# Peptides against a protein of PDB entry 5YCA, part 15

Target 1, 132 residues: chain A of PDB entry 5YCA
Amino acid sequence: RSLPAERNPLYKDDTLDHTPLIPKCRAQVIEFPDGPATFVRLKCTNPESKVPHFLMRMAKDSSISATSMFRSAFPKATQEEEDLEMRWIRDNLNPIEDKRVAGLWVPPADALALAKDYSMTPFINALLEASS

## One batch from the design tools (peptide; aimed at target 1 Q28 K99)

Design b2_p8_3_s4 (made by RFdiffusion4, then SolubleMPNN; from b2_p8_3 with P1A I5L)
Fold by OpenDDE base, seed 4:
Structure b2_p8_3_s4 (fold): chain B 132 residues (1-132), chain A 8 residues (1-8)
Amino acid sequence: as target 1 above (132 residues)
Amino acid sequence: APVPLEDL
């Protein structure tokens, strides 16, 4: 597959220690028609543009939003590029489409595979280890 | 309808 050429400079180093990011995560309860659900989110700010994105985890099953990862990693990506990557995820990983929330969500192992591809490993490790 | 990611 082909990923966008320009990546968020926040993710320049995939080998950083993730532990300082853990306390930056925050849990929140969202009310849905079928009941509440807890999400954990990590604010990731592009150091050049200063535009933030939130990486998202469902607390209950630790599913991670692949869509949020992609949008944070590739701020200049086109909709076509996103669509192509989401199709690749559907074909090669084990995504979940939840009727309550938008985007593709993937289990922890798949999230870490994507994190390697997107150079986001410290951030996803922190998100997975954060309390809810 | 699903909640948009930006609204979470």
Scores: peptide ipSAE 0.547, ipTM 0.930, DockQ to the pose 0.947
OpenDDE base, seeds 1, 2, 3, 5: peptide ipSAE 0.546, 0.544, 0.544, 0.546; ipTM 0.929, 0.929, 0.929, 0.929

Design b2_p8_4 (made by RFdiffusion4)
Pose (drawn by RFdiffusion4):
Parts: structure tokens; sequence; C-alpha cells
Structure b2_p8_4 (pose): chain A 132 residues (1-132), chain P 8 residues (1-8)
């Protein structure tokens, strides 16, 4: 599939061990109407533009926001490109919708498949292994 | 900023 032409320089090496990234993750409880949910997040900063994005994980089922991955991976992505990629995920992977949180959420295996596509493997590895 | 994007 086509993907946005440019990638976040933070992701120029998909092979680095992820041990140092785990302690950078944070668990956070967020209140909803019914009620609390726990998330794990990793703040990822583009080293050139310094623009940060959060990678998100739901602690209950370890679902990963594919939307958060995409937005972090492709700085100049158009809305059309994002729409195309979310459609591809729906058609080829196994996402879930949570009424409470927007975006496409995928199980760990699907998150890792996308991580390879986006060259984000060490970061998703760290997010998945971090304490909740 | 929690990074959590709420559904409408």
Amino acid sequence: as target 1 above (132 residues)
Amino acid sequence: DTGVELSD
C-alpha cells in the first residue's frame, strides 16, 4: 500500500533494542462517564521539528491506537492519506472501536505489524512491555 | 495533555 512519502526521523532505525524506552513510558488513569480507564503512553518527539506526539496503549486489553502511531510516523500526512490508511487497517487487520476514545485501536500483534510498516518497532515494543 | 482523544 501507499504511505506518506516522508517519515519522522525519530524512526530511522527499526532494529534498536527497546530497553531504554520502557522507563520513558507512563501509566495514567483517565476518568470517563463509566468510569476510569488506564492508559500507557510514550511521548515521541520529532528530532528535527521538535513536534511531539503520544503513542497510546489501553491497559485493559493492551490495544494500541493505530491512529496515534500513524500521526507520529508521518509528519506531513494529509487527511486523505490518513483516511486511506485507516480504511486499510479496517480491511486488513483487526481493529476495535471503543465508544469512549476516538481512533482505531488494534491488538498487540496488529500494532507490531504496523510498527514494522512504519519503522516504529522499538517504540511499540517498549509501549507494549511497559508497566500499566 | 493526556494524549487521549475522546469520542464525540

Design b2_p8_4_s1 (made by RFdiffusion4, then SolubleMPNN; from b2_p8_4, 5 letters changed)
Fold by OpenDDE base, seed 2:
Structure b2_p8_4_s1 (fold): chain B 132 residues (1-132), chain A 8 residues (1-8)
Amino acid sequence: as target 1 above (132 residues)
Amino acid sequence: DSGVVPAA
């Protein structure tokens, strides 16, 4: 597969210590028709554009929004590029089906695989380790 | 794409 050419400069170094990011995460309880569910979010701001994106985790099973990862990593990506990547994820990883939430969600191991590809491992590690 | 987007 091919990923978008321009990546968020926030993710220039995939080897950074993730622990300082853990306390930056925030838990959010959302009421759904079937009951409440807790999400963990990490605000990621592009240092150049100052545009924020939120990385998202379902607290219960630690599923991560691949859509949020992609949009944060590749802020100038086209819809076609996103669709291509989401298709790749469906074909090669193990996305979770949850009709309550938008986007494509993946298990922790898959999220870390994507994080490596997107150069955002510290951020995903922090998101996964944060309390809910 | 259906479903709720968690609030920012």
Scores: peptide ipSAE 0.249, ipTM 0.844, DockQ to the pose 0.137
OpenDDE base, seeds 1, 3, 4, 5: peptide ipSAE 0.171, 0.171, 0.155, 0.169; ipTM 0.790, 0.792, 0.795, 0.792

Design b2_p8_4_s2 (made by RFdiffusion4, then SolubleMPNN; from b2_p8_4, 5 letters changed)
Fold by OpenDDE base, seed 1:
Structure b2_p8_4_s2 (fold): chain B 132 residues (1-132), chain A 8 residues (1-8)
Amino acid sequence: as target 1 above (132 residues)
Amino acid sequence: DSGVVPAP
C-alpha cells in the first residue's frame, strides 16, 4: 500500500531505545455511560512544527488508536489518505469495535505492525509497557 | 470523521 510522502521527523529512527519514553506516558480515567475506563497517553511533539499529538492506549486490553498513530506519523496527510489507510487496516488487520471511542483501534500485535510501517516502534513499545 | 480522544 501507499503511505503519505512526508513523515513526522520525530520518527526518523525506528531503532531507538524505548525505555526513556516509558515515564513520559500518563494514565487517565475517563467516565463513560457504562462506567470508567483507563487510558494511557504519550505526548509526541513534532520537532520541526512543534505540534503535539497524543498516542492512545486502552489500559485494560492494550488496544491502541491507529488513528492517533497515523495522524502523528503523517501530520500533512489529507483526509482521503487517512481514509484509505483506515480501510486498509480494516481489510488487513484486526481492528476492535468500541462504541465508546472514536477512531480505529487495533490490538497490540497490529499496533506494532503499524509502528514498523510508520517508523514508530520505540513509541508504541513505550506506550504498551507503561503502567496504568 | 474519526477522532483520537475517547468520548461517549
Scores: peptide ipSAE 0.108, ipTM 0.790, DockQ to the pose 0.311
OpenDDE base, seeds 2, 3, 4, 5: peptide ipSAE 0.090, 0.093, 0.071, 0.087; ipTM 0.795, 0.789, 0.783, 0.784

Design b2_p8_4_s3 (made by RFdiffusion4, then SolubleMPNN; from b2_p8_4, 5 letters changed)
Fold by OpenDDE base, seed 5:
Structure b2_p8_4_s3 (fold): chain B 132 residues (1-132), chain A 8 residues (1-8)
Amino acid sequence: as target 1 above (132 residues)
Amino acid sequence: DSGVVPAK
């Protein structure tokens, strides 16, 4: 598949130690019609544009929002590029279906695969290891 | 459509 050409400079080095990012994560309890659920979020700010995105994890099963990953990694991507990537994820990975949340969510192993593709492994590792 | 919108 083809990914957008321009990537968020925040993710210029996929090999950095993730541990300093762990304490930057925050847990949040969100109320849904079927009850509360805890999420973990990591604020990721593009150092050039100063635009932030939140990477999101469902605390209980560690599902990660692939949509938020893509939008953070490729801030100038078109809607068409995003749609193509989300379709690729549906066809090649194991996204979950959860009507409570927006976007496409994937299990931890898939998130790490995407993180490698998007050069954001330290951030996803931190998000996965953070307490909830 | 990036996922859950976190509270401030």
Scores: peptide ipSAE 0.061, ipTM 0.751, DockQ to the pose 0.145
OpenDDE base, seeds 1, 2, 3, 4: peptide ipSAE 0.060, 0.060, 0.061, 0.061; ipTM 0.755, 0.750, 0.751, 0.755

Design b2_p8_4_s4 (made by RFdiffusion4, then SolubleMPNN; from b2_p8_4, 5 letters changed)
Fold by OpenDDE base, seed 2:
Structure b2_p8_4_s4 (fold): chain B 132 residues (1-132), chain A 8 residues (1-8)
Amino acid sequence: as target 1 above (132 residues)
Amino acid sequence: DSGVVPAE
């Protein structure tokens, strides 16, 4: 598949130690019609543009928002490019269905596969290991 | 598809 040409410089090194990022994650309890659910978020700021994006994890099943990953990794991506990637994810990975949330969410193994593709491995590892 | 929920 074809990924956007320009990547967030925050993710220039996929081999960095993830542990310093763990305490930067924050848990958030959100009320839904059927009850509360906890999410873990990691604020990722593009060092050049200073635009932040939040990587998102469902605390209970550790599903990760692939949409948040893509938007953080590729700040200049078009909607068409995002749509193409999300279709690829649906066709090749194992996204979960949760009507309470928007975007495309994937299990941890799939998130790490995407992280490798997007050069975000330290950030996704930290997000997965953070407490909730 | 729409953006990520919960909101940032």
Scores: peptide ipSAE 0.065, ipTM 0.763, DockQ to the pose 0.182
OpenDDE base, seeds 1, 3, 4, 5: peptide ipSAE 0.062, 0.064, 0.060, 0.062; ipTM 0.758, 0.755, 0.757, 0.758; seed 3 fails the geometry check

Design b2_p8_5 (made by RFdiffusion4; failed a check: the pose's geometry)
Pose (drawn by RFdiffusion4):
Parts: sequence; structure tokens; C-alpha cells
Structure b2_p8_5 (pose): chain A 132 residues (1-132), chain P 8 residues (1-8)
Amino acid sequence: as target 1 above (132 residues)
Amino acid sequence: PKTLEEIA
């Protein structure tokens, strides 16, 4: 499938061990109407533009926001490109919708498949292994 | 729903 032409330079090496990234993750409880949910997040900063994005994980089922991955991976992505990719995920992977939180959320295996596509493997590895 | 920015 086509993907945005440019990638976040943070992701120029998909093979680095992820041990140092785990302690950079944070668990956080967020209140909803019914009620609290726990997330794990990793702040990822583009080393050139310095623009940060958070990678998100739901602690209950370890679902990963594919939307958060995409937005971190491709700095100049158009809305059309994002729409195309979310459609591809729906058609080829196993996402979930949570009424409470927007975006496409995928199980760990699907998140890792996408991480390979986006060259984000060490970061998703760290997010998945971090304490909740 | 809440956005990623809101929960992040």
C-alpha cells in the first residue's frame, strides 16, 4: 500500500533494542463518565522539527492506537492519506472502536505489524512491555 | 469520545 512519502526521522532505525525506552513510558489514569481507564503513553519527539506526538496504549487489553502511530510516523501526512490508511487497517487488520476514545485501536500483534511498516518497532515494543 | 490529545 502507498504511505506518506516522508517519515519522522526519529524512526530511522527499526532494529535498536528497546530497553532504554521502557522507562520513558508513563501510565496515566483518565476519568470518563463510566469511569476511569488506564493508559500507557510514550512521548515521541521529531528530532528535526521538535514536534512531539504521544503513542497510546490502553492498559486493559493492551490495545494500541494505530491513529497515534500513524500521526507520529508521518509528519506531513494529508487527511486523505490518513483516511486511506485507517481504511486499510479496518480492511486488513483487527481494530476496535471504543466508544470512549477516538481513533483506531489494534491488538499488540497488529500494532507490531504496523510498527514494521512504519519503522517504529522499538517504540511499540517498549510501549507494549511498559508497566501499566 | 475523547481525543488522543485530551487523554494524552

Design b2_p8_5_s1 (made by RFdiffusion4, then SolubleMPNN; from b2_p8_5, 5 letters changed; failed a check: the pose's geometry)
Amino acid sequence: ALSLDEVA

Design b2_p8_5_s2 (made by RFdiffusion4, then SolubleMPNN; from b2_p8_5, 4 letters changed; failed a check: the pose's geometry)
Amino acid sequence: ALSLEEVA

Design b2_p8_5_s3 (made by RFdiffusion4, then SolubleMPNN; from b2_p8_5, 4 letters changed; failed a check: the pose's geometry)
Amino acid sequence: AASLEEVA

Design b2_p8_5_s4 (made by RFdiffusion4, then SolubleMPNN; from b2_p8_5, 3 letters changed; failed a check: the pose's geometry)
Amino acid sequence: PLTLDEVA

Design b2_p8_6 (made by RFdiffusion4)
Pose (drawn by RFdiffusion4):
Structure b2_p8_6 (pose): chain A 132 residues (1-132), chain P 8 residues (1-8)
Amino acid sequence: as target 1 above (132 residues)
Amino acid sequence: DTGVEPSP
């Protein structure tokens, strides 16, 4: 499939061990109407533009926001490119919708498949292994 | 900024 032409330089090496990234993750409880949910997040900063994005994980089922991954991976992505990629995820992987939180959320195996596509493997590995 | 985007 086509993907945005440019990638976040933070992701120039998909093979680095992820041990140092785990402690950078944070668990956070967020209140919703019914009620609290726990998330694990990793703040990822583009080393060139310095623009940060969060990678998100839901602690209950370890679902990963594919939307958050995409937005972190491709700085100049158009809305059309994002729409195309979310459609591809729906058609080829196993996402879930959560009434409470927007975006496409995928199980760990699907998140890792996308991580390879986006060259984000060490970061998703760290997010998945972090304490909740 | 929690990074969490609630649904409307």

Design b2_p8_6_s1 (made by RFdiffusion4, then SolubleMPNN; from b2_p8_6, 3 letters changed)
Fold by OpenDDE base, seed 2:
Structure b2_p8_6_s1 (fold): chain B 132 residues (1-132), chain A 8 residues (1-8)
Amino acid sequence: as target 1 above (132 residues)
Amino acid sequence: DSGVVPKP
């Protein structure tokens, strides 16, 4: 598939050590109609534009928001480009179904596959390893 | 379906 041309300069080096990012993650409990659930988030700020995005993980099953990854990686992407990528993910990976959350969420292995494609491996590793 | 934030 085709990905957007311009990527967030925050992700210029996919080989960096992820461990310094782990303590930057934050856990939060959110109340839903059927009970509470814990999420872990990592604030990722574009060093040029200074626009932040939060990468999101469900603490319990470690599902990662593919939508959050895409929007952080490709800050100038159109909605159409995002829709195309999300359709690709549905067709080629294993997204979960959870009506409590917005966006498209994928299991850890799929998140790491996307991380390679988006050059976000250190950030996704940190998000997955953070405590909740 | 857009958005990254949970829907409490």
Scores: peptide ipSAE 0.126, ipTM 0.823, DockQ to the pose 0.333
OpenDDE base, seeds 1, 3, 4, 5: peptide ipSAE 0.118, 0.121, 0.098, 0.121; ipTM 0.817, 0.817, 0.800, 0.817

Design b2_p8_7 (made by RFdiffusion4; failed a check: the pose's geometry)
Pose (drawn by RFdiffusion4):
Structure b2_p8_7 (pose): chain A 132 residues (1-132), chain P 8 residues (1-8)
Amino acid sequence: as target 1 above (132 residues)
Amino acid sequence: PKTLEEIA
């Protein structure tokens, strides 16, 4: 599949061990109407533009926001490119919708498949292994 | 729903 032409330089090496990234993750309880949910997040900063994005994980089922991954991976992605990619995820992987939180959320195996596609493997590895 | 920015 086509992907946005440019990638976040933070992701120039998919093979680095992820041990140092685990402690950078944070667990956070967020209140909803019914009620609290726990997330794990990792702040990822583009080393060139210095624009940060959060990678998100739901602690209950370890679902990963594919939307958060995409937005971190491709700085100049158009809305059309994002729409195309979310459609591809729905058609080829196993996402879930949560009424409470927007975006496409995928199980760990699907998140890792996408991480390989986006060259984000060490970061998703760290997010998945972090304490909740 | 809440956005990623809101829950992040």

Design b2_p8_7_s1 (made by RFdiffusion4, then SolubleMPNN; from b2_p8_7, 3 letters changed; failed a check: the pose's geometry)
Amino acid sequence: ALTLEEVA

Design b2_p8_7_s2 (made by RFdiffusion4, then SolubleMPNN; from b2_p8_7, 4 letters changed; failed a check: the pose's geometry)
Amino acid sequence: ALSLEEVA

Design b2_p8_7_s3 (made by RFdiffusion4, then SolubleMPNN; from b2_p8_7, 5 letters changed; failed a check: the pose's geometry)
Amino acid sequence: ALSLDEVA

Design b2_p8_7_s4 (made by RFdiffusion4, then SolubleMPNN; from b2_p8_7, 5 letters changed; failed a check: the pose's geometry)
Amino acid sequence: AASLDEVA

Design b2_p8_8 (made by RFdiffusion4)
Pose (drawn by RFdiffusion4):
Structure b2_p8_8 (pose): chain A 132 residues (1-132), chain P 8 residues (1-8)
Amino acid sequence: as target 1 above (132 residues)
Amino acid sequence: DTGVVPSP
């Protein structure tokens, strides 16, 4: 599939060990109407533009926001490119919708498949292994 | 900023 032409330089090496990234993750409880949910997040900063994005994980089922991955991976992505990629995820992987939180959320195996596509493997590895 | 985006 086509993907946005440019990638976040933070992701120039998919092979680095992830041990140092785990302690950079944070668990956070967020209140919703019914009620609290726990998330694990990793703040990822583009080393060139310094623009940050969060990678998100739901602690209950370890679902990963594919939307958050995409937005972090491709700085100049158009809405059309994002729409195309979310459609591809729906058609080829196993996402879930959660009424409470927007975006496409995928299980760990699907998150890792996408991480390879986006060259984000060490970061998703760290997010998945972090304490909740 | 929690990074969490609630659904509308």

Design b2_p8_8_s1 (made by RFdiffusion4, then SolubleMPNN; from b2_p8_8 with T2S)
Fold by OpenDDE base, seed 1:
Structure b2_p8_8_s1 (fold): chain B 132 residues (1-132), chain A 8 residues (1-8)
Amino acid sequence: as target 1 above (132 residues)
Amino acid sequence: DSGVVPSP
């Protein structure tokens, strides 16, 4: 598949130690019609543009927002490029369906596969290991 | 939906 040409320079090194990122994660309880759910988020700031994006995890089942990953990794991507990648994810991975949340969410193993593709493995490892 | 922040 085709990924956008320009990647967030925050993710220049996929081999970094993830442990320093763990305490940067934050848990957040969100109320939904069927009850509360906890999410964990990690603020990722592009060191050049200074624009932040939040990577997001559902605390309970560790589903990760693939949409958040893509937008953080490829801040200059077009909507068409995003749509293409989301379709690829639907066709090749195992996204979950949750009507309570927007975007495309994937289980941990799929998130790590995407993280390798997007060169953001340390950040996803930290997000997955953070307490909630 | 294309959003990333969960909302009811």
Scores: peptide ipSAE 0.116, ipTM 0.800, DockQ to the pose 0.310
OpenDDE base, seeds 2, 3, 4, 5: peptide ipSAE 0.107, 0.115, 0.082, 0.113; ipTM 0.795, 0.799, 0.784, 0.801

Design b2_p8_8_s2 (made by RFdiffusion4, then SolubleMPNN; from b2_p8_8 with T2S S7A; failed a check: a repeat of another design)
Amino acid sequence: DSGVVPAP

## One batch from the design tools (peptide; aimed at target 1 R41 K99 R100)

Design b2_p9_3 (made by RFdiffusion4; failed a check: the pose's geometry)
Pose (drawn by RFdiffusion4):
Parts: structure tokens; sequence; C-alpha cells
Structure b2_p9_3 (pose): chain A 132 residues (1-132), chain P 9 residues (1-9)
């Protein structure tokens, strides 16, 4: 599949061990109407533009926001490119919708498949292994 | 409506 032409330089090496990234993750309880949910997040900063994005994980089922991955991976992505990719995820992987949180959320295996596609493997490995 | 990623982040 086509993907945005440019990638976040933070992701120039998919093979680095992820041990140092785990302690950079944070667990956070967020209140909803019904009520609290726990997330794990990792702040990822583009080393060139310095623009940050958060990678998100739901602690209950370890679902990963594919939307958060995509937005971090491709700085100049158009809305059309994002729409195309979310459609591809729906058609080829196993996402879930949560009424409470927007975006496409995928199980760990699907998140890792996408991480390989986006060259984000060490970061998703760290997010998945971090304490909740 | 659902919370955005910015809101929960």
Amino acid sequence: as target 1 above (132 residues)
Amino acid sequence: PPKTLEEIA
C-alpha cells in the first residue's frame, strides 16, 4: 500500500533495543462518564521539527491507537492519506472502536505489524511492555 | 462524543 512519502526521523532505525524506552512511558488514569480508564503513553518528539506526538495504549486490553502511530510516523500526512490508511487497517487488520476514545485501536499483534510498516518497532515494543 | 487523543494524552 502507498504511505506518506516522508517519515519522522525519530524512526530511522527499526532494530534498536527498546529497553531504554520503557521507563519513558507513563501510565495515566483518565475519567470518563462510566468511569475511569487507564492508558499508557509514550511521548515521541521529532528530532528535527521538535513537534511531539503521543503513542497511546489502553491498559485494559493493551489496544494501541493506530491513529496515534500514524500521526507520529508521518509528519506531512494529508487527511486523505490518513483516511486511506485507516480504511486499509479496517480492511486488513482487526481494529476496535471504543465509544469513549476516538481513533482506530488495534491489538498488540496488529500494532506490531503496523510498527514494522512505519519503522516504529522499538517504540511500540516499549509501549506494550511498559507498566500500566 | 468520544474523547480525542489530545484530550486523553

Design b2_p9_3_s1 (made by RFdiffusion4, then SolubleMPNN; from b2_p9_3, 4 letters changed; failed a check: the pose's geometry)
Amino acid sequence: GPLSLEEVA

Design b2_p9_3_s2 (made by RFdiffusion4, then SolubleMPNN; from b2_p9_3, 4 letters changed; failed a check: the pose's geometry)
Amino acid sequence: APLTLDEVA

Design b2_p9_3_s3 (made by RFdiffusion4, then SolubleMPNN; from b2_p9_3, 4 letters changed; failed a check: the pose's geometry)
Amino acid sequence: SPLSLEEVA

Design b2_p9_3_s4 (made by RFdiffusion4, then SolubleMPNN; from b2_p9_3, 5 letters changed; failed a check: the pose's geometry)
Amino acid sequence: APLTLDQVA

Design b2_p9_4 (made by RFdiffusion4)
Pose (drawn by RFdiffusion4):
Structure b2_p9_4 (pose): chain A 132 residues (1-132), chain P 9 residues (1-9)
Amino acid sequence: as target 1 above (132 residues)
Amino acid sequence: SPPVDFEDL
């Protein structure tokens, strides 16, 4: 599939061990109407533009926001490119919708498949292994 | 209610 032409330089090496990234993750409880949910997040900063994005994980089922991954991976992604990629995820992977939180959320195996596509493997590895 | 944007969490 086509993907946005440019990638976040933070992701120029998909093979680095992820041990140092785990302690950078944070668990956070967020209140919803019914009621609290726990998330794990990793702040990822583009080393060139310095623009940050959060990678998100739901602690209950370890679902990963594919939307958060995409937005972090491709700085100049158009809305059309994002729409195309979310459609591809729906058609080829196993996402979930949560009424409470927007975006496409995928199980760990699917998150890792996408991580390889986006060259984000060490970061997703760290997010998945971090304490909740 | 609408879903909360994950960037607002």

Design b2_p9_4_s1 (made by RFdiffusion4, then SolubleMPNN; from b2_p9_4, 4 letters changed)
Fold by OpenDDE base, seed 3:
Structure b2_p9_4_s1 (fold): chain B 132 residues (1-132), chain A 9 residues (1-9)
Amino acid sequence: as target 1 above (132 residues)
Amino acid sequence: SAPVDESSL
């Protein structure tokens, strides 16, 4: 696969300590047709464009939105690049189907694999370790 | 507070 050339400068250093990011995470309860569900979110703002994205975790099983990771990491990605990456994830990882939510969601181990590829490891570690 | 990013609501 080929990842987009330009990456969000927020993720320039994959080796940073993640612990300061943990208290920046927030829990949110959302009401769905079949009942409430809790999510944990981390607001990530591109320091150049000032555009924010929320990295998202389902509190119950720690599934992470791969779609939001990709869009945060690659703000200038084409639709073709996103489609290619989502197909790669479907073919090589273990995405979860949940009709209550949009995008492609993956279990924690897969999220950390993607985080390494996208240079987002500190942020995903923090998101996974945050309380809900 | 912003809504959940990937929610289908």
Scores: peptide ipSAE 0.147, ipTM 0.799, DockQ to the pose 0.185
OpenDDE base, seeds 1, 2, 4, 5: peptide ipSAE 0.105, 0.136, 0.122, 0.133; ipTM 0.792, 0.797, 0.792, 0.791

Design b2_p9_4_s2 (made by RFdiffusion4, then SolubleMPNN; from b2_p9_4, 3 letters changed)
Fold by OpenDDE base, seed 1:
Structure b2_p9_4_s2 (fold): chain B 132 residues (1-132), chain A 9 residues (1-9)
Amino acid sequence: as target 1 above (132 residues)
Amino acid sequence: GPPVDESDL
């Protein structure tokens, strides 16, 4: 598949040590109609635009929002490019359906596969290791 | 930090 041409310069080096990012993560309990659920978030700020995005993990099963990853990685992506990537994820990975939340969520292994494609491996490793 | 909103989820 084709990914957007311009990537967030925050992700210029996929090989960096992830451990300094772990304490940057924050847990948040969100109340839903069927009860509370805990999420872990990592604030990722584009060093050029200064625009932040939050990477998101469900604490319980470690599912990660592929949508949040894509939007953080590709700040100038069109809706069509996002739709194309989300379709690819549906066809090639193992996304979950959770009616409580928006976007497309994937298991940890799939998130790490996407992280490699998006050059976000340190950030996803940190998000997965953070406490909740 | 700020609360999670629809744009984050």
Scores: peptide ipSAE 0.142, ipTM 0.815, DockQ to the pose 0.137
OpenDDE base, seeds 2, 3, 4, 5: peptide ipSAE 0.092, 0.063, 0.115, 0.085; ipTM 0.785, 0.757, 0.775, 0.769; seed 3 fails the geometry check

Design b2_p9_4_s3 (made by RFdiffusion4, then SolubleMPNN; from b2_p9_4, 4 letters changed)
Fold by OpenDDE base, seed 1:
Order: structure tokens, then sequence, then C-alpha cells
Structure b2_p9_4_s3 (fold): chain B 132 residues (1-132), chain A 9 residues (1-9)
């Protein structure tokens, strides 16, 4: 597969210590038709554009929104590029279907695999380690 | 800007 050419400069170094990011995560309870669910969010601001994106984790099973990761990592990606990557994820990883939420969600191991590809390992480690 | 609904996730 081919990933978009331009990556968010926030993710220039995949080897940074993730622990300072843990306290920046925030829990959010969202009401759904079948009841409330807790999510953990991490605000990621592009240092050049100053545009923030929120990385998302389901607190209960630690599923991560691959869509949120992709959109944060590749701010200039086209819809076609996103669709291509989401198809790759469906074909090669183990995404979870959840009719309550938008986007494509993946288990922690898959999220870390994507994080390596997107150079955002510290951020995903922090998101996974944060309390809810 | 923080997600608060299903469509924002």
Amino acid sequence: as target 1 above (132 residues)
Amino acid sequence: MAPVAEEDL
C-alpha cells in the first residue's frame, strides 16, 4: 500500500517517551441508544497548521479509531487515499464493526502496528495506557 | 472540536 506523502510534523520522532502524554488524555462518556460508553481522547495539534485532531480509544475494550489516527497523521490526505488505507486495514488487520460509532476501529495490537506505519507510537502507547 | 456524538468518532 501507499500512504500519503505528507505527514503531520507532530509525528516526526516515533521513538520519544510516551509517558508525558498520558496525563494529557481525557475520558469522555457518550450516550448511545443501548447505553453509555466511555472513550479516551488525546488531543494532537499539528505544530505547523495549529489544527487539532483527537485520537480515540474505547475504554472498555481498548479499540482505537484507525480513522482518527489516519486523519491526524495525514492532514492533506484525500478521501480516496483514506478509503484505500481503510480497505487495506480491512484486508490485513482485524477491524471491529460497531454500528454505534463512525470510522474504522481496531484492537490495540493492530493500532500499534498502524502507529508504527504512521510514526505515532508514543501517542498510541499513551492513549492505551491512560486511565478512563 | 472534541467528539461528543457518534458521528464525530
Scores: peptide ipSAE 0.058, ipTM 0.760, DockQ to the pose 0.178
OpenDDE base, seeds 2, 3, 4, 5: peptide ipSAE 0.057, 0.052, 0.051, 0.056; ipTM 0.760, 0.744, 0.739, 0.750; seed 4 fails the geometry check

Design b2_p9_4_s4 (made by RFdiffusion4, then SolubleMPNN; from b2_p9_4, 3 letters changed)
Fold by OpenDDE base, seed 4:
Structure b2_p9_4_s4 (fold): chain B 132 residues (1-132), chain A 9 residues (1-9)
Amino acid sequence: as target 1 above (132 residues)
Amino acid sequence: LPPVPEEDL
């Protein structure tokens, strides 16, 4: 696969301590036809463009939105590049099918694999460790 | 539910 050339400068250092990011996460209860579900969100602001993106986790099973990760990591990516990456994820990882939510969601282990590729490890660790 | 919500909470 080929990832976009330009990455969000927020993710310049994949080795940073993630613990300060944990309290930045926020839980959100969303009502669905089959009942409520809690999500955890982490606001990630591009320091250059000042455009925020939200990383998202399903609280119950810790599934992470790969779509949110990609869009945050690669702010100038084309739709074609996103589609290519999502196809790669479908073919190589273990995405979760959830008709209630948009985007492609992956288990924690897959999210951490993607985080390594996108240089987002501290942010994904924080998102996974945050309370709900 | 969008994977990237535009609104802050």
Scores: peptide ipSAE 0.096, ipTM 0.797, DockQ to the pose 0.229
OpenDDE base, seeds 1, 2, 3, 5: peptide ipSAE 0.087, 0.091, 0.095, 0.094; ipTM 0.797, 0.793, 0.794, 0.794

Design b2_p9_5 (made by RFdiffusion4; failed a check: the pose's geometry)
Pose (drawn by RFdiffusion4):
Structure b2_p9_5 (pose): chain A 132 residues (1-132), chain P 9 residues (1-9)
Amino acid sequence: as target 1 above (132 residues)
Amino acid sequence: SPMTLEEIA
């Protein structure tokens, strides 16, 4: 599939061990109407533009926001490119919708498949292994 | 409406 032409330089090496990234993750309880949910997040900063994005994980089922991954991976992505990619995920992987939180959420295996596509493997590895 | 990633982040 086509992907946005440019990638976040933070992701120039898919092979680095992830041990140092785990302690950079944070668990956070967020209140909803019914009621609290726990997330794990990792703040990822583009080393050139310094623009940060959060990678998100739901602690209950370890679902990963594919939307958060995409937005972090491709700085100049158009809305059309994002729409195309979310459609591809729906058609080829196993996402879930949560009424409470927007975006496409995928199980760990699917998140890792996408991480390889986006060259984000060490970061998703760290997010998945972090304490909740 | 669901919360956005920015809101929960």

Design b2_p9_5_s1 (made by RFdiffusion4, then SolubleMPNN; from b2_p9_5, 3 letters changed; failed a check: the pose's geometry)
Amino acid sequence: APATLEEVA

Design b2_p9_5_s2 (made by RFdiffusion4, then SolubleMPNN; from b2_p9_5, 5 letters changed; failed a check: the pose's geometry)
Amino acid sequence: APASLDEVA

Design b2_p9_5_s3 (made by RFdiffusion4, then SolubleMPNN; from b2_p9_5, 5 letters changed; failed a check: the pose's geometry)
Amino acid sequence: APLSLDEVA

Design b2_p9_5_s4 (made by RFdiffusion4, then SolubleMPNN; from b2_p9_5, 4 letters changed; failed a check: the pose's geometry)
Amino acid sequence: APASLEEVA

